# Designs tried in a protein design run: peptides against a protein of PDB entry 5EG6. Part 44

Target 1, 151 residues: chain A of PDB entry 5EG6
Amino acid sequence: RLRSQTVSTRYLHVEGGNFHASSQQWGAFYIHLLDDDESEGEEFTVRDGYIHYGQTVKLVCSVTGMALPRLIIRKVDKQTALLDADDPVSQLHKCAFYLKDTERMYLCLSQERIIQFQATPCPKEQNKEMINDGASWTIISTDKAEYTFYE

## One batch from the design tools (peptide; aimed at target 1 E42 G65 P69 I115)

Design b1_p29_7_s1 (made by RFdiffusion4, then SolubleMPNN; from b1_p29_7, 14 letters changed)
Fold by OpenDDE base, seed 5:
Structure b1_p29_7_s1 (fold): chain B 151 residues (1-151), chain A 29 residues (1-29)
Amino acid sequence: as target 1 above (151 residues)
Amino acid sequence: MKSGEVPTYTNTTVHYVEDGKEKSKVFKA
């Protein structure tokens, strides 16, 4: 289970005043649980508790303090994001980060860039959206800073 | 399919409760 804490994720890091992608590095971020009605901005209030899928989170670089927009963390099943999953976030599963208040835009790795990419509706499954592989993220709880990843 | 840049914030202020007390932490780039 995941709570508001420091996490690491592959590919995402901050360099030169912006978010960048690196296949060689794991970035360290604070993942902060927010209330569903928390406003967008650089200032926010953190909620206590375990993070569940469907909840709103903020990713903040542990070093620079740079932050992404509010995200909804969603459970991933194969190449689909589940829209109605609400169980506790598990580090055993990949997750997707929906950019809150967008038209199916997800945080996505594209080459060496971090972009938002629009998911495709599933014709036969209204509770799912098709995402590309770059929109599936692995997160690991840690108190460590950014580190180099070796395969 | 649409794609685009992700907006980012250069600074962050986090409000939280620790040990029953309201606290704030400011992150500056």
Scores: peptide ipSAE 0.399, ipTM 0.861, DockQ to the pose 0.840
OpenDDE base, seeds 1, 2, 3, 4: peptide ipSAE 0.233, 0.398, 0.394, 0.382; ipTM 0.650, 0.858, 0.853, 0.846; seed 1 fails the geometry check

Design b1_p29_7_s2 (made by RFdiffusion4, then SolubleMPNN; from b1_p29_7, 18 letters changed)
Fold by OpenDDE base, seed 4:
Structure b1_p29_7_s2 (fold): chain B 151 residues (1-151), chain A 29 residues (1-29)
Amino acid sequence: as target 1 above (151 residues)
Amino acid sequence: MKSGEVPTYENTTVYFEENGKKKKKVFKA
């Protein structure tokens, strides 16, 4: 038996075959932990365990199975993403989702759309980068999913 | 600053590794 975490986040859900923003609805997602060297794709191998900031994750819609690209979950402090935080992800703590292997692109809410938006480097603090307000997400852990595994 | 659409994957297949073997993860409530 492998633990898998279901989370809900405000302003992110899948509708009409796309990720969409909603001020009225919470989206439900599986958040999967990946190895740092896991390849991008529709198929991926996940790990068990508690997710820490700085780790690679996949967000998968619990309803449709639609997934976002590999993300690095980062801790948020005010309007900045912390690049070197590695403590366990806290429920209801604001976080940011860095699109892995991009130039500081983060998952971002912009009006009604979900986009990627580039963070601005902090010249005086190399371990931080300024993110758009829409790039700060609140995640709530929900019901744990149960899984059956087949070889 | 740059912005753009986020790539998405319509289908998802999740695997896990157990005892050196890759196994398909099946989700249920």
Scores: peptide ipSAE 0.493, ipTM 0.878, DockQ to the pose 0.570
OpenDDE base, seeds 1, 2, 3, 5: peptide ipSAE 0.019, 0.408, 0.022, 0.425; ipTM 0.395, 0.844, 0.371, 0.860; seed 1 fails the geometry check

Design b1_p29_7_s3 (made by RFdiffusion4, then SolubleMPNN; from b1_p29_7, 17 letters changed)
Fold by OpenDDE base, seed 3:
Structure b1_p29_7_s3 (fold): chain B 151 residues (1-151), chain A 29 residues (1-29)
Amino acid sequence: as target 1 above (151 residues)
Amino acid sequence: MKSGEVPTYTNTTVYYTEDGKKKKKVFEA
């Protein structure tokens, strides 16, 4: 039987010019919608509108301007990323960030490090990929972050 | 969510202790 449960929360953050996962600090990052055919680069064209799962986004640190590579934001169901979900992205719902043009690589944390994690195809469900807990993210407003962090 | 918003991004992991060992929650898929 299970004797105890523990919950650990970390935040995406930039420190010393590097992305990391902090338990003590949180970063605020722009989420920019891109065209599906937008090329990788430091300069990019931003689209307006509501973000949907399956679309290409750029995450840019609001303080340092550091950016992650182009990502496809995907909906998460338990420990699987959904490949065909296209509904509007909702805060407080789990999501995953697929690194565009990679072989199933997802933005992931391992302790304090930000890494790439390779998802495994789901044998029984072609529209899903298996991810680990470190690749499942929750987007929240900054006011919610402050409340949660200091509680 | 709209393009250009500035949220924060969190990750929550659940651990379980069994037989003196800490384990991450794993779902069957």
Scores: peptide ipSAE 0.550, ipTM 0.837, DockQ to the pose 0.017
OpenDDE base, seeds 1, 2, 4, 5: peptide ipSAE 0.565, 0.454, 0.204, 0.407; ipTM 0.840, 0.777, 0.738, 0.755; seed 1 fails the geometry check

Design b1_p29_7_s4 (made by RFdiffusion4, then SolubleMPNN; from b1_p29_7, 15 letters changed)
Fold by OpenDDE base, seed 5:
Structure b1_p29_7_s4 (fold): chain B 151 residues (1-151), chain A 29 residues (1-29)
Amino acid sequence: as target 1 above (151 residues)
Amino acid sequence: MKSGEVPTYTNTTVHYVENGKEKSKKFEA
């Protein structure tokens, strides 16, 4: 069985073949842990383990199978994303999703759209990036999803 | 500040190891 962690987050929803923002619905996603060297694409290998900040993840819609690009989940402190935090991801703790291998682009809620938005470097703190409120996500860890697949 | 659309994938293939064997699951939208 494939054992994947699941998360529920507000505002992120898949409808009509696209990611949308919904204030009324909590989207359910599989959060797949990847190795840091895993390549981008719709095909990837999942790693076992509890997710920590700084790790690479794939968010896959539990209903449609639609996926986002590789993300680095980062800890949020107020209006900043922490670049070097590596502790386990905590429930109900705000997090940010950095689009891996981009110039400080983060998954962001903008009105009714899901976009990528560029964070601003912190002048005095190299280990932090300033994000807007739309780039701060609250996630709830749900039960692990288990799948049985036959070849 | 830069902003833009987020690329998405309509299909996903997940590879994993079970009991030392490589397995895969395909998800389709």
Scores: peptide ipSAE 0.476, ipTM 0.874, DockQ to the pose 0.818
OpenDDE base, seeds 1, 2, 3, 4: peptide ipSAE 0.234, 0.383, 0.364, 0.381; ipTM 0.657, 0.838, 0.827, 0.844; seeds 1, 2 fail the geometry check

Design b1_p29_8 (made by RFdiffusion4)
Pose (drawn by RFdiffusion4):
Structure b1_p29_8 (pose): chain A 148 residues (1-2, 6-151), chain P 29 residues (1-29)
Amino acid sequence: RLTVSTRYLHVEGGNFHASSQQWGAFYIHLLDDDESEGEEFTVRDGYIHYGQTVKLVCSVTGMALPRLIIRKVDKQTALLDADDPVSQLHKCAFYLKDTERMYLCLSQERIIQFQATPCPKEQNKEMINDGASWTIISTDKAEYTFYE
Amino acid sequence: SEYLDEQEAELKSRYTQPSSEHFEELKEA
């Protein structure tokens, strides 16, 4: 959110995008700190905590973003030292692991990476673009099937 | 515009599409 500005992470046309019309449901998988990037990867059980490495995989298309470090957001900053459980409707930032402070970010409908600004005296914090702050919530679905 | 195009292209290069068998394992996890 930048209420009219609301966009959702979604996959269509073979790309991740920030949609104003549809939202995707993504599996969020915990990965070990030393797992490497690839099409194939190992996931682990447990509750998601800030600072942990995760893979987001589209439940519809199966496509995934690169490894991300989920980080807690305070106003406009990513808190790199935060390690408490990720909770419903928390604001989060996703650092693309092994990059120079590049975060998952929207530019209108486009999903890009955007570099964070290091903080002056508080070096456990990084300033992030408004499009790099994401609210997380668990999802569910009901399905009914009938035929005449 | 050029900066944004570059950053989007770099990010897309890292997208992964797991195989169907692997995807089913991920769904069960």

Design b1_p29_8_s1 (made by RFdiffusion4, then SolubleMPNN; from b1_p29_8, 13 letters changed)
Fold by OpenDDE base, seed 2:
Structure b1_p29_8_s1 (fold): chain B 151 residues (1-151), chain A 29 residues (1-29)
Amino acid sequence: as target 1 above (151 residues)
Amino acid sequence: SAELEQREAEFNSRLSRPSKEHLEELKKA
């Protein structure tokens, strides 16, 4: 199970105050669990506990200290983000990072650029949104004491 | 493409930098 901790993700790193993609680099981040009603800001209050899909998180680059806007971590099933999944986050699954308070915008890698990508609603499945592979992320816990799943 | 560059810039504009003091507090939590 994932807790607020340091994580590593491929294809995402910070350079010059900006996020960039690199197939050869793994970015080191700290993932912070926030309260669902936590407001956006440079300073934020974190909460303890295991991170579940659907919860609000902050990603902070461990190297530069740069922070992404508030995200909702969502479970991915193939090329869809699950909107109602609430089980503990696991490395067994890819995840998507919904930019909170946007219209279906997700953190996305596109041609080695980090952008926000607008997901498409699933007309027949209201609990899913269609994303692309670039919006699916693999995270690896760097705090093994807090994670029970291993690849 | 120009569009991708614009979208990249838009996303980057949403980044923030917590203070060093705050980051230290977060590490202690």
Scores: peptide ipSAE 0.554, ipTM 0.906, DockQ to the pose 0.739
OpenDDE base, seeds 1, 3, 4, 5: peptide ipSAE 0.541, 0.534, 0.538, 0.532; ipTM 0.903, 0.902, 0.903, 0.901

Design b1_p29_8_s2 (made by RFdiffusion4, then SolubleMPNN; from b1_p29_8, 16 letters changed)
Fold by OpenDDE base, seed 2:
Structure b1_p29_8_s2 (fold): chain B 151 residues (1-151), chain A 29 residues (1-29)
Amino acid sequence: as target 1 above (151 residues)
Amino acid sequence: DEELEKREAEFNSKLQRPSAEHLAKLKAA
């Protein structure tokens, strides 16, 4: 399960106040869980709890403090983003970052550029949007995981 | 690619910089 914490993702890096891509660099970000009704802004309130797909998050670069606009973290199934998935975020699956309140715009890596990519609606499946592989992200928690085992 | 550069710039224009004070608040939470 993922909570508000520091995470790392490949290809996404902040330098000079801008996001850029690097195949050899992992960007470190803090992912903050927001309320669904949280307004857009540089100032935002964080809520506690495990992050679920469909929830609103803020990504803040742990190094520079630069932040993305509000995102909705969505579950990825092959080349599609699931719109109605609401289970806890799993690091076993890729995710997509929908730019909240946009016309299907997703955070995307394209030819070593970080851009917003417009997803295409799925005609047969209204609960899915077609994305490309560049819009699928792997996130790794950098927080210490604590495991308890019972015999 | 000029088009990609444009799109990259468009995205970068949406980036924000929370104040140091706010970031400190977030870290302390």
Scores: peptide ipSAE 0.579, ipTM 0.919, DockQ to the pose 0.690
OpenDDE base, seeds 1, 3, 4, 5: peptide ipSAE 0.574, 0.563, 0.562, 0.570; ipTM 0.917, 0.915, 0.916, 0.917

Design b1_p29_8_s3 (made by RFdiffusion4, then SolubleMPNN; from b1_p29_8, 16 letters changed)
Fold by OpenDDE base, seed 2:
Structure b1_p29_8_s3 (fold): chain B 151 residues (1-151), chain A 29 residues (1-29)
Amino acid sequence: as target 1 above (151 residues)
Amino acid sequence: DEELKRREEAFNSRLSRPSAEHLEKLKAA
């Protein structure tokens, strides 16, 4: 289960104060769990506990210290982001990062650029938003102590 | 693509940098 910790993700890294995409590089980040009512700012309060889908997080580059705006980590089902999922984040699934307080904007990789992508509402499924593959992210925990794999 | 470049810049403009002191506090937590 994911906690406030270091994580790694492909296609996202920081260079020169900006986020860039690279198929050859993995970015190292701290993922911090925030309170739902935590305001945006350079300084923020971190809370303890397992991270669940739907919760607010901060991603901070472990190398440069650059931080993304507050995100809501959401569960992904195919090319849809689930709005009401609240189970613990699993590394077995891709996730989407909703830019908090935006109109369905998600962190997205597009043509080797990091952008915000506006998801489309699902007309028949109010608990889902349509995203693209570029807005689906794989995160790997670097906190090895928390995970044990048994064959 | 000019539009993608614009969107990229727009996103990058939303980035911030916590102070070194704050980052240390975060690591200690």
Scores: peptide ipSAE 0.550, ipTM 0.909, DockQ to the pose 0.752
OpenDDE base, seeds 1, 3, 4, 5: peptide ipSAE 0.549, 0.543, 0.545, 0.545; ipTM 0.909, 0.907, 0.907, 0.907

Design b1_p29_8_s4 (made by RFdiffusion4, then SolubleMPNN; from b1_p29_8, 15 letters changed)
Fold by OpenDDE base, seed 2:
Structure b1_p29_8_s4 (fold): chain B 151 residues (1-151), chain A 29 residues (1-29)
Amino acid sequence: as target 1 above (151 residues)
Amino acid sequence: DELLEELEKKFNSRLSKPSEEHLKKLKEA
């Protein structure tokens, strides 16, 4: 299970105050759980507890301290983001990061660039939005307490 | 790709940095 903690993700990296993509680099971030009604700002209040899909999070670069806008972490099913999933975040699944308070914008890797990508509504499935592979992320917990295997 | 570069810049412009003091508080929480 995932808590507010440090995580690593492929491609997403911060350098010089900006995000860039590299297949050779894994970005180190702290993922903070926020209250659903937490306002956007440079300073924010963190909540305790396990992170569930649908909750609001802040990603902060562990090296530079640069922070992304508030995100909603969503469960991914193939090429769709699930809007109503609320189970605990699992590292066995990819996730999508919805940019909170936007029109279906998701954090996306496109041709080695970090951008926001607008998801397309699923006509017959209101609880899903169509995303691309670039908007599907793998996060790895760096908290050893979450590991079941030790070297 | 010029378009992607612009989109990248746009996204990067939305980044922020909490104060060092706040970051310390976050780490201690």
Scores: peptide ipSAE 0.503, ipTM 0.898, DockQ to the pose 0.708
OpenDDE base, seeds 1, 3, 4, 5: peptide ipSAE 0.492, 0.482, 0.479, 0.490; ipTM 0.895, 0.891, 0.891, 0.893

## One batch from the design tools (peptide; aimed at target 1 P69 Q116)

Design b1_p30_1 (made by RFdiffusion4)
Pose (drawn by RFdiffusion4):
Structure b1_p30_1 (pose): chain A 148 residues (1-2, 6-151), chain P 30 residues (1-30)
Amino acid sequence: RLTVSTRYLHVEGGNFHASSQQWGAFYIHLLDDDESEGEEFTVRDGYIHYGQTVKLVCSVTGMALPRLIIRKVDKQTALLDADDPVSQLHKCAFYLKDTERMYLCLSQERIIQFQATPCPKEQNKEMINDGASWTIISTDKAEYTFYE
Amino acid sequence: TPLPLSEDIPTTAEEWLQLQEEREEEREEL
């Protein structure tokens, strides 16, 4: 959110995009700290904590973003030292692992990576673009099937 | 030449790793 500005992470046309009309449900998988990038990867059980490495995989298309480090957001900054459990409707940032402070970011409908600004005296913090702040919430679905 | 502040994210792991290698080389040159 930048209420009219609200966009959702979604996959269509073979790309991740920030949609104003539809939202995707993504599996969030914990990965070990030393797992490497690839189409194949190992996931682990447990509750998601800030600072941990995760893979987001579209439940509909199966496509995934690169490995991300999920970080807690305070106003406009990513807190790199935060390690508590990720909770419902928390604001989060996703650092693209092994990059120069690149974060998952929207530019209107586009999903891009955007470099964070290091903080002056508080070096456990990085300033992030407004499009790099994402709110997380668990999802569910009900299905009914009938025929005449 | 300076590094870009933003870039598109590739959809595949192979293209992502290539982009990371390219950016590591550009940082070493700087």

Design b1_p30_1_s1 (made by RFdiffusion4, then SolubleMPNN; from b1_p30_1, 14 letters changed)
Fold by OpenDDE base, seed 3:
Structure b1_p30_1_s1 (fold): chain B 151 residues (1-151), chain A 30 residues (1-30)
Amino acid sequence: as target 1 above (151 residues)
Amino acid sequence: SPLPKSREIPSTAEEFLKQLEELKKKLEEL
């Protein structure tokens, strides 16, 4: 289980004042749990507790302090985002960041750009959306004390 | 699933911020 904390991702980091994507290097971000009804803004109220899939979060760059728009953190199964998963977020398990209040738009790394990528509905599985590899992220806690492994 | 290749995202912090602003703008237009 993850709590609102500083996390590292292997796909986005800052080095020498520049942003890089690497499978071997790690960037640090703050991930903050929000209330579901929290409005969009540069300032926001952080909620205490363990982060579950389906909840609203803010992702803040630890270097610049800049934040992305509100995101819904969703569980990933292979190449699909699960819409109804609500178990605690697991360390190193793939996740996707749905841009809240969009039509299936996910945070995606495409070439040299961070973009919105529109997921495709799964016709036979209404609880899943098909995403590309660039929309699948891996995060780890930088504070072991605030993480409990959940199987 | 294969891992993304290591690559440059926006070459500068300024470009990254620009992309973030674009994302926010798109959200507001919905």
Scores: peptide ipSAE 0.069, ipTM 0.578, DockQ to the pose 0.090
OpenDDE base, seeds 1, 2, 4, 5: peptide ipSAE 0.028, 0.041, 0.022, 0.023; ipTM 0.569, 0.600, 0.501, 0.455

Design b1_p30_1_s2 (made by RFdiffusion4, then SolubleMPNN; from b1_p30_1, 15 letters changed)
Fold by OpenDDE base, seed 4:
Structure b1_p30_1_s2 (fold): chain B 151 residues (1-151), chain A 30 residues (1-30)
Amino acid sequence: as target 1 above (151 residues)
Amino acid sequence: EELPKSMEIPTTAEEFKKKLEELEKKKKEL
């Protein structure tokens, strides 16, 4: 189970005041749980508790303090994001970061750049959206004290 | 304390746990 803590993720890092992507580098970020009604801004209130899929989170660069816009962390099943999954986040499995208050836009790696990728609705499954591999991310906690496995 | 610039993705919970323990040890040594 994942709590608000320092995490490392492949592909995403900050350089020169901007977010960049690299297949060979890991970025260090704080992942913070927010209330669902938290407004967008550089200032935000962190909520205590284990992070579940479907909840609102902030990714903050551990070095510069630069933050991405509010994200909803979603469970990934193959090449689809699950819209209704609400179990605790597992760091062993890929996740997707939906940009909150957008039309199906997800954080995506494309040609060594971080972009917004618009997911395609699944015609037969309303609880799923089709994403590409670049929109599926793996996060790893580096703080043992704040991490508990969820199998 | 600095995090590694690259790391392999663990495939099992046990592998993940081992990597975490190694990382924590390295962080304390720095």
Scores: peptide ipSAE 0.030, ipTM 0.400, DockQ to the pose 0.016
OpenDDE base, seeds 1, 2, 3, 5: peptide ipSAE 0.023, 0.028, 0.023, 0.029; ipTM 0.367, 0.360, 0.444, 0.403; seed 2 fails the geometry check

Design b1_p30_1_s3 (made by RFdiffusion4, then SolubleMPNN; from b1_p30_1, 14 letters changed)
Fold by OpenDDE base, seed 4:
Structure b1_p30_1_s3 (fold): chain B 151 residues (1-151), chain A 30 residues (1-30)
Amino acid sequence: as target 1 above (151 residues)
Amino acid sequence: EPLPKEMEIPTTAEEFLAKLEELKKKLEEL
């Protein structure tokens, strides 16, 4: 399970002061756990503890310090994001980053560009919404922390 | 009116915040 620490994620990195996408490179970020009521801003208070799906996080580039907007990290099951999963985030499991306070917008890679992708509701499964492959991200720790993997 | 399905993410923190505020406003008007 993950905690606030330095992690690397596929496809996302910062270069030249801007966010860029790369299908071949791993970007290194701090993933910070926030309180659910934390407001958006350049400065934020980080919580200690293990990160669970459904919680609010900040991704901060470890090199440049640039941060994405507040995100809710969600568990991915096949081509869907789970809305109600709350188990600990597992290393190497695919996850989705919902842009908080949006209409189903997710951080997405599309043709080497970082975009917001609007997920489609699953009509038969209220706890899921459909995302594309570009909205599925893999995160691994870049430090020496130990993790428990959940399947 | 629904928001676009796909939108480019601004690449700076300031732009991110500005865009978020814009989106929130639009959502309130839906």
Scores: peptide ipSAE 0.033, ipTM 0.427, DockQ to the pose 0.659
OpenDDE base, seeds 1, 2, 3, 5: peptide ipSAE 0.023, 0.023, 0.020, 0.029; ipTM 0.516, 0.445, 0.476, 0.493

Design b1_p30_1_s4 (made by RFdiffusion4, then SolubleMPNN; from b1_p30_1, 15 letters changed)
Fold by OpenDDE base, seed 2:
Structure b1_p30_1_s4 (fold): chain B 151 residues (1-151), chain A 30 residues (1-30)
Amino acid sequence: as target 1 above (151 residues)
Amino acid sequence: APLPKSREIPTTAEAFLEQLKEEAEKLKEL
């Protein structure tokens, strides 16, 4: 189970005071749980507890303190983001980061660049949105043993 | 193969979203 803590993720890191993407780099970030009604800002109130899918989070660079916009962490099933999943986040599974208050925009890696990717609604499954592989992220806690996963 | 340098991402939410949007549009045109 994931809670507010320091985590590492591939492809996203900070260099020269800015966020960058690289397949060879693992960035270290704090993932913070926020209230669902927390407004966007550089200062925010962090909640205690386990992070669940569907909740609002902030990714903050552990080195520089730079923060990404508010994200909703969503469970991924193959190439779909689940909109109604609310179980505790598992570090063993890929997740998607919905850019809060956007039209189905997800944090995405494309050609060594971080972009937003607009998910496509699933016509027959209202609780799912179609994403690409670049919008699926792996989170590894830095205070725990490294996990083996298949890519 | 050498990896292309990624674009620097601004820190503010508004600027970040705008930049992400621009990058996404560029990639769609390829």
Scores: peptide ipSAE 0.282, ipTM 0.704, DockQ to the pose 0.121
OpenDDE base, seeds 1, 3, 4, 5: peptide ipSAE 0.039, 0.203, 0.251, 0.223; ipTM 0.551, 0.664, 0.669, 0.677

Design b1_p30_2 (made by RFdiffusion4; failed a check: the pose's geometry)
Pose (drawn by RFdiffusion4):
Structure b1_p30_2 (pose): chain A 148 residues (1-2, 6-151), chain P 30 residues (1-30)
Amino acid sequence: RLTVSTRYLHVEGGNFHASSQQWGAFYIHLLDDDESEGEEFTVRDGYIHYGQTVKLVCSVTGMALPRLIIRKVDKQTALLDADDPVSQLHKCAFYLKDTERMYLCLSQERIIQFQATPCPKEQNKEMINDGASWTIISTDKAEYTFYE
Amino acid sequence: SEQDMPHHHNATVHFAEDYTSTPTLVMLYN
């Protein structure tokens, strides 16, 4: 959110995008700190904490973003030292692991990476673009099937 | 600075041997 500005992470046409009309449900999988990037990867059980490495996988298309470090957001900054559990409707940032401070970011409908700004005296913090702050919430669905 | 966002089209998930919980689904919005 930049209420009219609200966009959702979604996959269509073979790309991740920030949609104003539809939202995707993504599996969030915990990975070990030393797992490497690839189409195949190992996931772990447990509750997600800030600072941990995760994979986001579209429940509909099966496509996934690169490994991300989920980080807590305070106003406009990513807190790199935060390690408490990720909770419902928390603001999060996703650092693309093994990049020069590149974060998952929207530019209107587009999903891009955007470089964070290091903070002056507070070096456990990085300033992030407004499009790099994501609110997270668990999802569910009900299905009913009938025929005449 | 900015870059194009890469992703995988054919992700394969291997669950660890002690993995027992149902995966969590999330919605993300900005």

Design b1_p30_2_s1 (made by RFdiffusion4, then SolubleMPNN; from b1_p30_2, 19 letters changed; failed a check: the pose's geometry)
Amino acid sequence: MSAEAKYYKNAKVIRSPDWTSKPLLVGLYT

Design b1_p30_2_s2 (made by RFdiffusion4, then SolubleMPNN; from b1_p30_2, 18 letters changed; failed a check: the pose's geometry)
Amino acid sequence: MSAEAKYYKNAKVIYAPDWTSEPLLVGLYT

Design b1_p30_2_s3 (made by RFdiffusion4, then SolubleMPNN; from b1_p30_2, 16 letters changed; failed a check: the pose's geometry)
Amino acid sequence: MSAEMPFYKNAKVIYAPDYTQKPLLVGLYT

Design b1_p30_2_s4 (made by RFdiffusion4, then SolubleMPNN; from b1_p30_2, 16 letters changed; failed a check: the pose's geometry)
Amino acid sequence: MTAEMPYYKNAKVIRAPDWTSEPLLVGLYT

Design b1_p30_3 (made by RFdiffusion4)
Pose (drawn by RFdiffusion4):
Structure b1_p30_3 (pose): chain A 148 residues (1-2, 6-151), chain P 30 residues (1-30)
Amino acid sequence: RLTVSTRYLHVEGGNFHASSQQWGAFYIHLLDDDESEGEEFTVRDGYIHYGQTVKLVCSVTGMALPRLIIRKVDKQTALLDADDPVSQLHKCAFYLKDTERMYLCLSQERIIQFQATPCPKEQNKEMINDGASWTIISTDKAEYTFYE
Amino acid sequence: DEILGPDEPFPLEHLSDHRLKASVAKPVSV
């Protein structure tokens, strides 16, 4: 959110995008700290904590973003030292692992990476673009099937 | 750099209880 500005992470046309009309449901998988990038990867059980490495995989298309480090957001900054459990409707940032402070970011409908600004005296913090702050929430679905 | 998917993506595959395979979208300079 930048209420009219609200966009959702979604996959269509073979790309991740920030949609104003539809939202995707993504599996969030914990990965070990030393797992490497690839189309094949190992996931682990447990509750998601800030600072941990995760893979987001579209439940509809199966496509995934690169490895991300989920980080807690305070106002406009990513807190790199935060390690508590990720909770419902928390604001989060996703650092693309092994990049120069590049975060998952929207530019209107587009999903891009955007470099964070290091903080002056507080070096456990990085300033992030407004499009790099994401609110997380668990999802569910009900299905009914009938025929005449 | 924009996050773009591969030219030939495929659905999620479960190789075992803790192993997965997915098409990975990566940053590309445009």

